# Ledger of designs, part 241: peptides against a protein of PDB entry 5H65

Target 1, 294 residues: chain A of PDB entry 5H65
Amino acid sequence: QYLERTPLCAILKQKAPQQYRIRAKLRSYKPRRLFQSVKLHCPKCHLLQEVPHEGDLDIIFQDGATKTPDVKLQNTSLYDSKIWTTKNQKGRKVAVHFVKNNGILPLSNECLLLIEGGTLSEICKLSNKFNSVIPVRSGHEDLELLDLSAPFLIQGTIHHYGCKQCSSLRSIQNLNSLVDKTSWIPSSVAEALGIVPLQYVFVMTFTLDDGTGVLEAYLMDSDKFFQIPASEVLMDDDLQKSVDMIMDMFCPPGIKIDAYPWLECFIKSYNVTNGTDNQICYQIFDTTVAEDVI

## One batch from the design tools (peptide; made by RFdiffusion4, then SolubleMPNN)

Design b2_p30_3_s2 (from b2_p30_3, 11 letters changed)
Fold by OpenDDE base, seed 1:
Structure b2_p30_3_s2 (fold): chain B 294 residues (1-294), chain A 30 residues (1-30)
Amino acid sequence: as target 1 above (294 residues)
Amino acid sequence: SEAEKKKLNEERFKKYSEEVHEILKPSGAV
């Protein structure tokens, strides 16, 4: 998209909503810690929430492990089941259900596991050996998703979350509606189970300065700005380092702003009402730093 | 054939169960 460059001093005098192309220096940004900038966003209700920490998940799975798997729900047309008892953990029961494709277990890298009573560590290890894992519990007549506060799908190193507000959960047998039970596309799984999937996003506030004025701009982006997926960054040290390097490049510590590089970006203004106060806010959009460094 | 499907399924189930067992083994799974 082409827009003429507008100085910040001019933008600050204009009414919203409008779109602008700017060239400015990144004076500062918040939060400073990358892990604090990664959030979950609902595309339906637009709620932003924190990515659950390991400790939060441990509690959820520990609570789940207090429930006993229902033997009547083992071995259906959809899955073959096995149950283990853990002697070292007060007899915790772990049920694993291996989902079949056309009546046969697929290859391990194609196989979905449904797990009752597993720990986070066990689930993560399983997700590295199989295609994906869904934490479940025994419902009245079928297996059900354990908790939307935990991932509904763990695939490799990615935890997929659902929106509690927008989701209308359906039982596990609804996975039968999937024609292909080998690829386990997160969106397809979510649809089958009545889940509105959350999106990983970078959420930051940039203080931009072009020498004519200063404004704060909000960044909410999944993969365009850094050319790094927000969904992968928390689980990949190299990606984290890359983001940190980018931010350090634009906002180097211990250096005066006069030496900072210029950032070209698009911002849009919008009105926000807080009680009697009407504020104009700004959001970064359609910007990739790798392409816009000058 | 159905017999071949059954055999393959049983083989995979056994193998996968063993893999899961190895992961659960540190917790004393039996």
Scores: peptide ipSAE 0.707, ipTM 0.971, DockQ to the pose 0.864
Fold by OpenDDE base, seed 2:
Structure b2_p30_3_s2 (fold): chain B 294 residues (1-294), chain A 30 residues (1-30)
Amino acid sequence: as target 1 above (294 residues)
Amino acid sequence: SEAEKKKLNEERFKKYSEEVHEILKPSGAV
């Protein structure tokens, strides 16, 4: 869709909602640290959450390991089970359930593991050898998801989270509803277990200046702006470096704004009501930085 | 055959259990 370039000074005088194409310099942005810019977003309730840190996950899994696996819940039609007892760490018990497809264990790269009492380190190692891992606990009648504060699915290096507010958790036997128990698509797993999956998003505030005016624009984007998935960036040093390089290119430290490159982007205005005060806010949309440097 | 499926399942279970054990071994898993 064709939009004419509009100066910021003109935009600042107009009512919302409207869409604009702009050419501006990135005067500044916040937050400065990449890990602070990656959030979890619920598509249903629109709550933004912090991505849990490794230390947070360690605590959750340590707490989970205080519970003993229920022997009665082992070896169902859905999975084959084995329990290990650790000699160290006060005799921690680890139960691993290997999910079957049509009554037979699939290949390792197709196999889902359910784990009770595992550490974050163990779970991460397992997720690299098998298709995916779900942290679980023994419920009253079935295995249940351990905690929505932890990933409901770990697949390779990607941690998939669910919304605590919007999810209505179902027991692990609901995975039987999946006809194909080899692909383990995160959305399908979430649906089977009653989970509303959270989305990784970059969340930033840009201060844009075109010499005619200055405005703040909000960025909430999963993979389009940087052409880098927010879901992968925290686990990949090269992707992190790439994002940092992009931001340094648009907003180089120690250089005057006059020397900054021009950024072309699309912004939309919208009204926000705070009590009796109406404010116009701006959001970046449909923008890819690799194509928008002039 | 059902017998062949059972055998395959047992073989895979054994193999996967060994792989898991190697990961848990540093914690003294037995």
Scores: peptide ipSAE 0.706, ipTM 0.971, DockQ to the pose 0.874
Fold by OpenDDE base, seed 4:
Structure b2_p30_3_s2 (fold): chain B 294 residues (1-294), chain A 30 residues (1-30)
Amino acid sequence: as target 1 above (294 residues)
Amino acid sequence: SEAEKKKLNEERFKKYSEEVHEILKPSGAV
């Protein structure tokens, strides 16, 4: 829908909810560090959580490696299995299950691995050689997902996470419901395993100033605002540089706001109740940052 | 044929196992 540009001073006087088109300068933003701006969002319960750090994942996989793979769960119709023992780590057992398509192992770039007892480093290396890796553990009757605090699926450098609150985990044999076991679509894997996938989002607060007024607007966006996927930015230095360049363009350090470019965006107002206090908040939506500034 | 499928599967399993082993080798995998 076409919206006329509204000055911030007028917006600040209006009741919520409403939608606006604005032209303003980005006075400041938080957080300043890109890594801190990337979060995981549940589309079902709307919980925001931090992306786990490498150190957090190391702990989870170390804990997982203390468990011994169940030999009874090896070699099913779904997968062929092999177990290794590592000499240097108190005899850590690593089980790798190679998922078959129609009873035959697919090509390596199409093959899903299920892994028990692997380290983060090993899993990451495997995900670069094969299509995908799922960290698993031996359950009572079947393999199960290791932990939703870790990725349920790793594809190359992309870690896919699930919501602990909204997911109702099913055993690994439910992957049999997938007709094609060569194209491991994260949403399909999640559905088969009873996982509600989390979405990577940029989460920032912008202080916007158009000379008539100042307001704070919240940004929660996956890939539209920067035209860069939040899911990829943490693992790609070039994408990180691009985001930093965009932010530096709109909010250049050491320069007065009078020299800042104008940002055109859409914002929506909404009511937030905090106890007895009613507050109007603003969120950026349906906005793509243009390289050319007005 | 089923025999050819089985053979192909075995060959791939061997190859993939070797690739995994190379990744696990620094940890002393046997």
Scores: peptide ipSAE 0.707, ipTM 0.971, DockQ to the pose 0.879
Fold by OpenDDE base, seed 3:
Structure b2_p30_3_s2 (fold): chain B 294 residues (1-294), chain A 30 residues (1-30)
Amino acid sequence: as target 1 above (294 residues)
Amino acid sequence: SEAEKKKLNEERFKKYSEEVHEILKPSGAV
């Protein structure tokens, strides 16, 4: 939709909801640290969550390793299983279940692993050799997802998380509903297991100034604004550097705002009510920043 | 054939198990 540019001073006087095209300078932004700006968002309940830290995952997987794999749940029509015992770690048992496609194990890059008792380090190494890994535990009648506080699916360096509030977990045998057991699309896996997948998002507050006025605009974006996926940025140093470079370009340290480049973006206003207090808030939408902006 | 499928599955299972074992080996996996 075509929108004419509106000065911030005019926007600040108008009622919500409305959409605007603006040209402004990025005076400041929060949070300053990239890792603090990446969150998990539920598309159903709209809850924002922190991305679990490595230390949090280590604890979850350590706790999972205290349980012994059930031998009765090994070698089904869905998967072939093997168990290892670790001599150096108090006899920790690790069960790996290799998921079959039409009764045959697919190629390694197509193969899903279900793992009981694995460490984060082991799981990450496995996810680099196979298509994907699901941390699981032995349930009463079937394998079950280990914990929604941990990834339900790990593919390469990407950790896929589910919403604890909105998910109604189903047992692993529900993966049988997938006709193709080689692609392992995260949304399809989530659907089969009753998981509402969380979305990685950049969450930031921009202070925008066009010389006529100043407003704060909220950014919640997965991959459009920076042209960098929020799902990959935490695991890739080069992507992190790229985001930092973009932010430094628009908000360079040590120089005056008069020398800052102009940012063109779309913002929408909306009403927020907290008791008797009505506030108009602004959100950036449908905006991509160009790296070559001068 | 079914026999060929079974053989292929066994070969892949063996190979994948060896790859997993190499990852678990530092922990003393047997």
Scores: peptide ipSAE 0.706, ipTM 0.971, DockQ to the pose 0.868

Design b2_p30_3_s3 (from b2_p30_3, 12 letters changed)
Fold by OpenDDE base, seed 4:
Order: structure tokens, then sequence, then C-alpha cells
Structure b2_p30_3_s3 (fold): chain B 294 residues (1-294), chain A 30 residues (1-30)
């Protein structure tokens, strides 16, 4: 819908909720570091979570490696299995299950691996050689997802996470419900396993100034604002540079605000109740800034 | 046809196992 431009001074006097089109300068933003702005968001419960660090994942996979793969769960109709014993690390056992498509192993770039007892490093290397990897553990009757604190699916450099609160995990044999066992679409895998996928989002606070007033607006966006997926930015230096370039363009360091470019965006106001105090907050929505940079 | 599929599967399994083995080799996998 076409919205007329509204000055910030007028917006600041109005009740929420409302939608506005604004033209303002980006006086400042937080956090300044890109990696701090990337979060995981649940589309169901709306909880924001930190993206797990490598150190966190290392611990999870180390703990997973303390469990011995169950020999009875090897070689099903769904997958062919092999177990390795490592000489190091007190004889850690690694089980890899290669998922079949229609009873035959697909090409490596189409093949899903289920892994028990793997390290983060090993899993990452495997994800570069095969289509995808799921960290699993031996359950009582079937393989199960290892931990929702770790990725439920790793494809190349992308880690897919699930919501602990909203997910109702199902056993690995539920992957049989997938007709095509070569594409391994994250949403399909999640559905089969009872996982509510988390979404990568950029989370930032912008201080906007149009000369009539100043307001803070919240940005929560997955791929529209920068035209860069939040899911890919952490693992791609070029994408990181692009985001930094965009932010530096709108908020150049060491330069006075008078020289800043104008940012056109949509914001919506909403009420927030904190105890007895009612505050009006603002969120950026349906805005793309990358087109102005390229 | 079934025998050919089985043979293909075995060959792929061997190849994939070798790939995994190479990745696990630094940890002393046997």
Amino acid sequence: as target 1 above (294 residues)
Amino acid sequence: EEEEKKKENEERFKKYSEIVHEILKPSGAV
C-alpha cells in the first residue's frame, strides 16, 4: 500500500499501532558487529536464540561420542551403515549411515549421512563431500536426533536448527515418509522428524533521525533488508563484506550525520507493556536497502 | 537388473566408506 512520508516528529506523537513510510538518516545502529546481530528465531513461539558457537557444538558432539552405536540399528531398509573405531580418544566409535533412495545409494551430492560419534570437524568435512549430514544417536528402537542444541541438518556450510520448545521429535525412520531421498529439503526433513525449524534473522536497533525527531526502530529480518540471507552470512566472507558495506554507506564512520544518505523505510509502531508503563516501540518492515547500494 | 543395482550399491558404499575413512583417518580410525 502506498503510504505518504511522515516526519518522525509527527510519528512520535501518535498512538500505536500504525504503519509509516519514513525518510531518515541512520544516526547509529547496534550491535556494531555483524555476528552479534544474527540470531535464531522460532516462527511458532517467537523466541530469539543465539546461534551456537563452535565451542558449544564441540561439547555437544563430544558428549554424543561417549555413547556407543547400537549394532542392532545398523543396516536397515533406509540406510547402509559402517562403524569405525578410533585409536585416539579412548576408542571413540563413529557410525555412519548412508541413506538410500529406493533401496540404492544415491550420488554423493544427493546422499544424506546420519552420523553417530562424529566431531564437529569431521561432520563439517563430511557435509562438504555429501549432500547433508544429520547428527544422530542410538535410541532404544531406532536412531534419534542427537540434540536440538546442535544442527538437525548440515548442508555444506549451512547449519539448520530446530526449536526445543516447539518440536516434538520423531525417530529417524520417519525419513521414510519422504518420497525423494535425494534433495533433502530442510523443511521436509524437519517435518518428517517433527522439528519446528528456526529461522536465521538479522536483529538490529536503528537510531533514525530526519531532522525533525529521533526514534529507535527494531529490525528483525531474514533476507529482505540486505537482500542477503542471514542463514548464509556467517559462513561467507563476501556476504559479510556486503552487509558491512551497506551499513558503512548509511552510517559512515568518522563523518558527520549531515553527510549521511537518506534511508527510506517502512516502520510500524506497537505497544509494549512493561509493568505499569506503556511504551510505543517501532519496527522496520518490508524494507530493502540493498537496491540503493548496488 | 536387481543384480546390477546391488553391484552399483556395493560400489558406491565402498567409495563412500573410503571418503569417510579419509576424513576419520587423523583420529586413527580403523
Scores: peptide ipSAE 0.707, ipTM 0.968, DockQ to the pose 0.875
Fold by OpenDDE base, seed 3:
Structure b2_p30_3_s3 (fold): chain B 294 residues (1-294), chain A 30 residues (1-30)
Amino acid sequence: as target 1 above (294 residues)
Amino acid sequence: EEEEKKKENEERFKKYSEIVHEILKPSGAV
């Protein structure tokens, strides 16, 4: 539906819920640092989580490496296995399981690896040589996902995470339910393993000013607003620079707001109850900022 | 056909194992 532009002063007087089209200047935004604006969102329980730092992952994988791979779980119909012992790291054992498609190993760019005892660095290097990597551990009867605090799937430079609260983990043999064991679509892998996948989102608060009023609007967006996927931005310096450039364009440092460009966007109002207090909040939706390549 | 598939699988397994070994080599993998 075509929405006419509504001034902020009029919006601020109206009851929620409603949808609006606005034209305003970005007076300020929070958080200022890009890495702080990228979060993980559960589509089921709607919790927001921090993206784990490399240091957090290092600890998880170090802890995982203290467990010895079970020899009985090697070489199943699903995968071919090999174990290495690292001499320089107190005899750490690394088990790699190469997942087969119809009983045969696929091409490297189609091949999923299951890894026990690998470091973050090793896993990342492997993910660049193969289709994807799943960190696993030896369970009682089967391989199991290592920990939902770590990625359940690493594909290229993308770390896929699952919701600890909403997931009901199943053993690795459930990957047999996948007819095609070459594409390794994250959602399909998650479904097979009982994982509710988390979504990368940009989470920001914009202070918008159109000269008639000032309004705070919440942004939660995965890929539309910046036309940059939140899932890729943390691992790509060029994408980070692009987001920074966009934000600097709309909210340039050291310049007066009168010189700021106009931002056109859609916002929706909604009611939030905090005890006895009813507050109207605003969220940006269905908005893409034009990269005016000046 | 089954023998060819088996040979292909063995060759790929060897190649992939070598790739993994090279990545683990700095840690003294044997």
Scores: peptide ipSAE 0.706, ipTM 0.968, DockQ to the pose 0.870
Fold by OpenDDE base, seed 5:
Structure b2_p30_3_s3 (fold): chain B 294 residues (1-294), chain A 30 residues (1-30)
Amino acid sequence: as target 1 above (294 residues)
Amino acid sequence: EEEEKKKENEERFKKYSEIVHEILKPSGAV
């Protein structure tokens, strides 16, 4: 639906909820650092979570490595297994389970690995040699996902996370429900394992100024605003630079706002109750900035 | 055909195990 441009001064006087098309300058934004703006969002419970840091993952995998793989869970119809012992790390046991397709191991680029006792570094290296990796642990009767605080699936450089609140985890044998065990689509894996996948999102607050008024608008977007996936940006220096360049273009440091480019975007207003006070807030939606940069 | 599939599986398992071993080698994997 086509919306006419509305000046900020007019918007600021109107009741919520409403949708607007605006043209404004980006006076400022927060957070200033890109890594702080990337969050994980649950589509069901709408919780926002921080993306785990490498240090957090190291701890989780270290704790996982204290558990001994159960020999009874090796070599099932779903996977072929091998166990290694590491001499230099207190005899850490690493179990790798290679998932079969129709009873046969697929090509390496199609093969899913289930890993017990691996380090983050080892898992990441393996994800570059195989299709994907799932960190697991030995459960009572089956392999289970290690921890939802860690990725449930690592595919290439992408870490896929699940919502602890909304997920009802199922054992690894539920991967048998997947007819094709070569593509390993994250959503399909999540569904099989009872995981509600989290979405990577950019979360920012923009201060917008069109000369008639100033408005703060919230941005929560996965891939449309920058035309860069939030899921990839943390692992790609070039994508990070691209986002930084876009932000620097709209909000150049050390320059007066009068020289800033105009940003066209859609915003929606909504009511927020904070105790006894009613506040109107604004959110950016259905906006792509990258097209305006060209 | 089943024997050929079994052989192929064994060959792949060996190859993949070698790949994993190389990654674990710095940790003294045996």
Scores: peptide ipSAE 0.706, ipTM 0.968, DockQ to the pose 0.870
Fold by OpenDDE base, seed 1:
Structure b2_p30_3_s3 (fold): chain B 294 residues (1-294), chain A 30 residues (1-30)
Amino acid sequence: as target 1 above (294 residues)
Amino acid sequence: EEEEKKKENEERFKKYSEIVHEILKPSGAV
C-alpha cells in the first residue's frame, strides 16, 4: 500500500498504532558493534537472546564430553556408529553416528553426523566435510539432543539454535520420519525433533532526524534491511565489512549530520505500557537500504 | 543387489571413519 511521506514532527503528535513512510537522517544508532546487534529471536514466544559465543559453546561441549557414549545405542537402522578414544584428553570418548538413507550411507555432502563427546573445533571441522552435524548424548533408550544452549544443527558455517521455552524435544529416532535423509533442511530437522527454531535477527535502535523532529526507531530484521542474512554475517568477514560500510555511509563518523545521506524507510508506531506510563514506540519495517548502496 | 548395497555401505563407512579419524587425530584419537 502506498504511504505518503510524513514529517517526524507530525508523527510525534499522533496516536499509535499507525504506519508511516519517512525520509530522515540516521543521527546515531546502537549498538555500535555489529556482533552486539545480532540476536536470536523465537517466532513463537518472541524472546530475544544472545548468540552464544565460542567460549560458551566450548563449556557446553566439554560438559557433554564427560558423559560416556552408550554402546547399546550404536549401529541402529538409522545410523552406523564408531567410537574413538582420545589419548590426550584423559580418555575422552567420541562417538560419531553416520545417518543412513534407505539403509545405505549417502554421499559425504549429503550425510548427517550425530556426535557425542566432540569439541566445538572438531564439530566445525566435521561440518566442513559432511552435510551437517547434530551434537547428541546418550539417553536411556535413544540418542537425544545434547543441549538447546548449543546448536541443534551445524550446517556449513551456520549454527542453528532452538528455543528452550517453546521446544518439546523428541529423541533422535524421530529423524526416521524424514523421507529424504540427504538434504537435512533445518526446519525439517527441527520439526522432527520437536524444536522451535530460533531466527537470527539484526536488532538495533536508530535515532532518526529529518530536521523537523527526532525519534528513535527499533530495527528487528533477519535479511531484508541490509540484504544480508543475519544468520551468516557473524561467520563471514566480507559480510561484516559490508554491513559496516552501509552503516558508515548513513552515519559517517567525524562529519556533521547536515552532510549525512537521507534514509527512506517505513516505520510503525505502537503503544508500550511501562507501569502507569504509556509510551509510543516506533519500529522500522519493510525497508531495504542496500538498494541505495549498490 | 542387497549384497552390493551392503558392500557400498561398508566402503563409505570406512572412508567416512577415516575422515573423522583425521579430524580427531590431533587429540590423540585411536
Scores: peptide ipSAE 0.706, ipTM 0.968, DockQ to the pose 0.882

Design b2_p30_3_s4 (from b2_p30_3, 9 letters changed)
Fold by OpenDDE base, seed 4:
Structure b2_p30_3_s4 (fold): chain B 294 residues (1-294), chain A 30 residues (1-30)
Amino acid sequence: as target 1 above (294 residues)
Amino acid sequence: SEKEKEELNKKRFEEYSEIVHEILKPEGAV
């Protein structure tokens, strides 16, 4: 929608909620480090979560490896199975289930693995050789997702997470509902397993200055603002460099704000109640800045 | 044919098992 440009000084005097088009300089932003700005967001309950660190995942997978795969759950119509005993960790048992498509194993780049007892390192290596990996455990009657604190799907270098609050987990055999067992679309896998998928988002606070006033605006965006998916940026150095380049362009280090480029963006105001105090906050929306850099 | 599908499945299973084997470096298979 077309909005006329409004100076920040005028915006600061107005009641919320409203939408504005602004032209301002990015005086500063936080957090400065990109990895600190990437979060997981639930589209249903709207909770923000930290992206689990490798150390956190290691613990989860170590705990998962303490359980022995149930031999009764091997080799179903859905998957062909094999169990290995590792030399390390006093003979850790690892079960790998290769998911079939129409009764036969697909090509490796189309094949989903279900893994019991794997380490993070092993799972990551497997995800580079196959289409995707789901960490699982032996349940009473079927394989089950290992833990929603870990990825429910690892596809290439992307870790897909689910919301613990909003998900109602279903057993692995529910993957049978997928007609095509070769593409492994994360949303389809999530739906089959009763998972509400979390979204990777950039979360930043911008301090904007147009010479008439200063305003802090919140950014929560998945892929529009930078034209870079938040889901991919943590695992791709080139994408990280691109984000850094964009931020450095708008907020160059070591120079005065007078030399900063103008940023055009949309912001919306909203009311926040903290006890008896009512505050107006601002959020950036429907804005792409990457076009100004390229 | 069904036999050809079974043979293909077996071949792929063996191939994929070898890939997993190299990653896990196990002492043995169960």
Scores: peptide ipSAE 0.658, ipTM 0.924, DockQ to the pose 0.574
Fold by OpenDDE base, seed 5:
Order: structure tokens, then sequence, then C-alpha cells
Structure b2_p30_3_s4 (fold): chain B 294 residues (1-294), chain A 30 residues (1-30)
């Protein structure tokens, strides 16, 4: 759909909801730090939550390590198991379950590990040697996901999270429903385990100025705006630098706004009611800035 | 054959166990 450019002064006078194409300068943005801008979003309940910090995960995995793996749950048709005992950590037991495909362990780069009692560091190292890792615990009759506050799937450097509110967890044996146990697509794993996967999103507030008016617009985007996935940016220094460069280009520090480049984007207006006050808010949508930078 | 599959599975299990062992080793894995 083609939209004509509308000046901000005209937009500010109009009722919501409407869609606009604008050309404006990025006067300022919040938050300034990239790591603060990356959130997890539920596509069902629409809650936004923080990406867990390493320290938070350490606590979860430490607590998980206090539990003893149930010997009765080892070596099923789904997986082959082995237990290790550590010397220096009060005799911590770590159980690793190697998931089989058609009754045989696949290649390491195709193999999913289920781990009980592992540390974050160990799990991350394992995820680099195997296809993926699921932190688990011994349930009553089956292995279960450890905690939705931690990743339900670690694949390479990517941590996949699920929504606590919307998920109805199922036991690990439900992975049997996956015909191909080598690809380990996060959405398929989530579906099998009753998890509503969270989406990584960039969340920012832009102050836009076209010389006719000033408008604050909200950005919530996974991968279109920067052409960089929010899911990868936290674990990749080069991607972080790229985002920073883009933001510095549009909003250069120490320079007057008159010298700022123009940003073209789409915004939509919507009504927000706070008690008796009705406010019109704006959100950026269907916008890619990376193409304008090149 | 089923026997060949079992042998392959055993081989991979041992190999993967060694990988895990090496990762856990710094923390005093036994």
Amino acid sequence: as target 1 above (294 residues)
Amino acid sequence: SEKEKEELNKKRFEEYSEIVHEILKPEGAV
C-alpha cells in the first residue's frame, strides 16, 4: 500500500488510528544502550520481559544442580544417558541424555542433549559441540524442562525462551512426536513441549523531528528495522557494532540536528487510555533503515 | 543391519561421552 508523505504537524492534529509515511530526523532515542533495547515478546499475551542475565541463569542452573538425577529415567527409547560426578562441587551429579534418531545417535552436529545439573558454562560449551541443549530435570515419571526462566533450547549461541504465562509444559518424551530428530527447529521443539516461544525484539522510543513538529514513536521489531536479528545481536559483537553505527549515523553525538540525515519510516497512531486521559501514541512499522544507509 | 546400527550407536555414545567428559573435567568430573 502506497502512502504519501505527511508532515508531523498534520499528523499531530489527526485522530487515531491512522497510518502514515513520514520523513523526519531522529532527534533522540531511548534507551541509549543496545542491551537495554533487546527484550523478549510473547506473540500471544504480548507481554514484554527482559532477557535473563547470565547471573540469573547461573542461579537457576545452580539450583537445578542441587537435584539428583533419577536413575529410573535414564536410557529410554528416546535417549541414551550417562552420569558424571564432580569432585569439587560437593559431589554434583551431571546427567547427560543423548537423543537418538530412529534408535541411533545422530552425528554430533545433529544431536540434541538433555542435561541435568549442568552449569551455564558447561551447557554453553556443549551447545558448541552438539546441535543443541535442553536443560532438564527429573520429574515424577519423565524428564521435564528445568525452568522456563531459563532457555528451553540452546542452539549455538542462541538462547530460546518460552512464555511462562502462555505455555503448558509437556514432558520430554513428547519429543518423540518429532519424526526428524536431527534438525531441532526451535518452533518444533517448542510445539512438542507445549511452549509458546518468546521473540527477541528491539524496543526503542524515537523522538522524531521534521521541522514542522516533534513526535515520539515506539519501535518494536525483531529483524526488519536494522536488518539484524534481535535474537543474535546480544551474542555478536560485530552485530552490536553495526547497530551502534546505524544509530550513530542517524543521531550523531555532538552534532546539531540540522546536520542529521533524514529518516523515512512508516508510523501508525493508536489510542491509549490512562484513566480519564485519552492519549494518541505512535508506533513505527514496516520500516527498514539499513537499506537507506547503504 | 541391526547389529551394525548398535555398533555405530555404541561408538557414537562413547565418542560423545568423551566430549562431555572433557567439558566437565575442569570442574573435577569423575
Scores: peptide ipSAE 0.658, ipTM 0.918, DockQ to the pose 0.909
Fold by OpenDDE base, seed 1:
Structure b2_p30_3_s4 (fold): chain B 294 residues (1-294), chain A 30 residues (1-30)
Amino acid sequence: as target 1 above (294 residues)
Amino acid sequence: SEKEKEELNKKRFEEYSEIVHEILKPEGAV
């Protein structure tokens, strides 16, 4: 796409919707903390949600651990099962189901685990030894996903979440529909289980100033703006540092705005109605900072 | 063969169970 550069003062006088190319300085941004800028977004209902904290997940898994695994649901054509009683927590029962591919357990790095009664810590440790883990519970006739407030899939260090509003959960045996039970692509797992996967996104508000005017623009981006996936940043200190460095470069603390670098970006205007008031808002799109630094 | 398949499955199940065992530190297995 090609757009001519438009000064902010001109943009501020125009009706929405329109698209613009701008060159401006990042006067300020919010939230200032990276953790607060990472959200979960539903591609269907467009609801933004907070990423659950470890403490939130601990509660969910503790509640799940109060339920006893159903022995009748052990060892199906889909999975081989084993139950453990932990030494701590009053003899907590933990069931682990190892998902088979064509009737045989695959290699550990290809194997999906279904776990009942596991803690977050245990699940995370398991996800480092196997391909992925799904927290589950015993339903009436089959294993079921534990709770959409928790990850439906933990793969490596990535927690995959589903939308409560848009998902129509199906039982675990629906994983049989997957021809390949070794790769465990999150979208495929979600589809099999009737889950609408949420997307990790950076959500920020930029105050942009080009010397002719000041404009607030909304950023909602998954991986393009920083060239860093929002899905990985929370679990990687180096990626966090990289984002912080980028933001500090554009908006350095203790320095006057006149010394700030110029940012080139695309913004689109749109109308928002709040009661009787019509407001024009702006959103950043199709922008990569690594390419747009001047 | 089906026998070979069963043997391989059993071997992997035992191996994976040991991995889980170390993580869970259980009192006992059922």
Scores: peptide ipSAE 0.659, ipTM 0.924, DockQ to the pose 0.582
Fold by OpenDDE base, seed 2:
Structure b2_p30_3_s4 (fold): chain B 294 residues (1-294), chain A 30 residues (1-30)
Amino acid sequence: as target 1 above (294 residues)
Amino acid sequence: SEKEKEELNKKRFEEYSEIVHEILKPEGAV
C-alpha cells in the first residue's frame, strides 16, 4: 500500500475512517515505563489485561500448593507420575507428571511436564530443563489447569496466558487430541484445553507533532513496531534496553523538540462514540521504526 | 519391540525424575 505523506493539520480536518502516511516528531509518549506498556490482549473479547507480576504468581502457586495431589490421578496413558515431599516445615507435596508420546516419554527437550504444588521458582527451573511446564491441580476425575490467572504454559522464559472471560476449560486428558506430543505449540495446547490465548502487546499513546498540528495516536502492536516480541521483552534485559534506546532516540530526554528526529509511520483514523460525543481517534499500524533517522 | 520401548521409557523416567529431584530437593519421593 502506497500513501502520500499528509500533514497533520490536514488530517485533523478530515472525517474517519481513513489511512494516512505521516512524518512527525514524537513530542511525548505514555506510559514512560516499559513494563507498563506491555499488556495482554484477548483477540476475542478485546479486553486488555495487565501482565501478572512475580508476586502475583507466587501467591497463586502458594495457594495451589495447599492442595494435595490425588493419588488416583497418577500414571495414566497420557503421563507417568511421581510425587515428592519437600523438606520445608509445611511438608509440601509436589506431583510431577511427564507427558508421553505414543506411550513413551520423549526426549527432555520435547517433554511436557504437568506440575502440582510447585513454586514459581521451581517451575521456571523445570521449564529450562524440559520443553514446557503446565501448572495443574487435581480435579474430581482428571487433572485440570490450576488457574488462568497464572500461565497455562511456560516454555523457556515465555509465559503463556489465557483469557478468563472467553476460555471454556477442558481437562488435561484433552491433550490426547494432539497427534504430536513433542513440539507443544502454545496455540495447539490452548485449543486442546479450551483456552483462548492472550497476546502480548505493546500499548502506548504517542503525541505527534509535525509543526502543522499535534495529534495523539494509539499504538497496539505485538512485534512489528520495534521488531521485538512483546512476549519476550519482559524476560530479557537486552531487549528491554533496545526498546528504551529506540524510544530515547525518537524522544530524547533533556532536549527541545526542535532537535528531535522525524518519525515516519502509518496511522488510521476511526470514530469513537462516547454518549453524545463523537470523537475521531488515531492508531498507528503497519509501521516498523528504523534505527536510522529519516 | 514393546520390551525395548518399555526399557527406554523406564530409563527416561528415572533420568527425568533425577532432574526434578535436584530442583525440588525433597525429603522423600514416591
Scores: peptide ipSAE 0.659, ipTM 0.924, DockQ to the pose 0.582

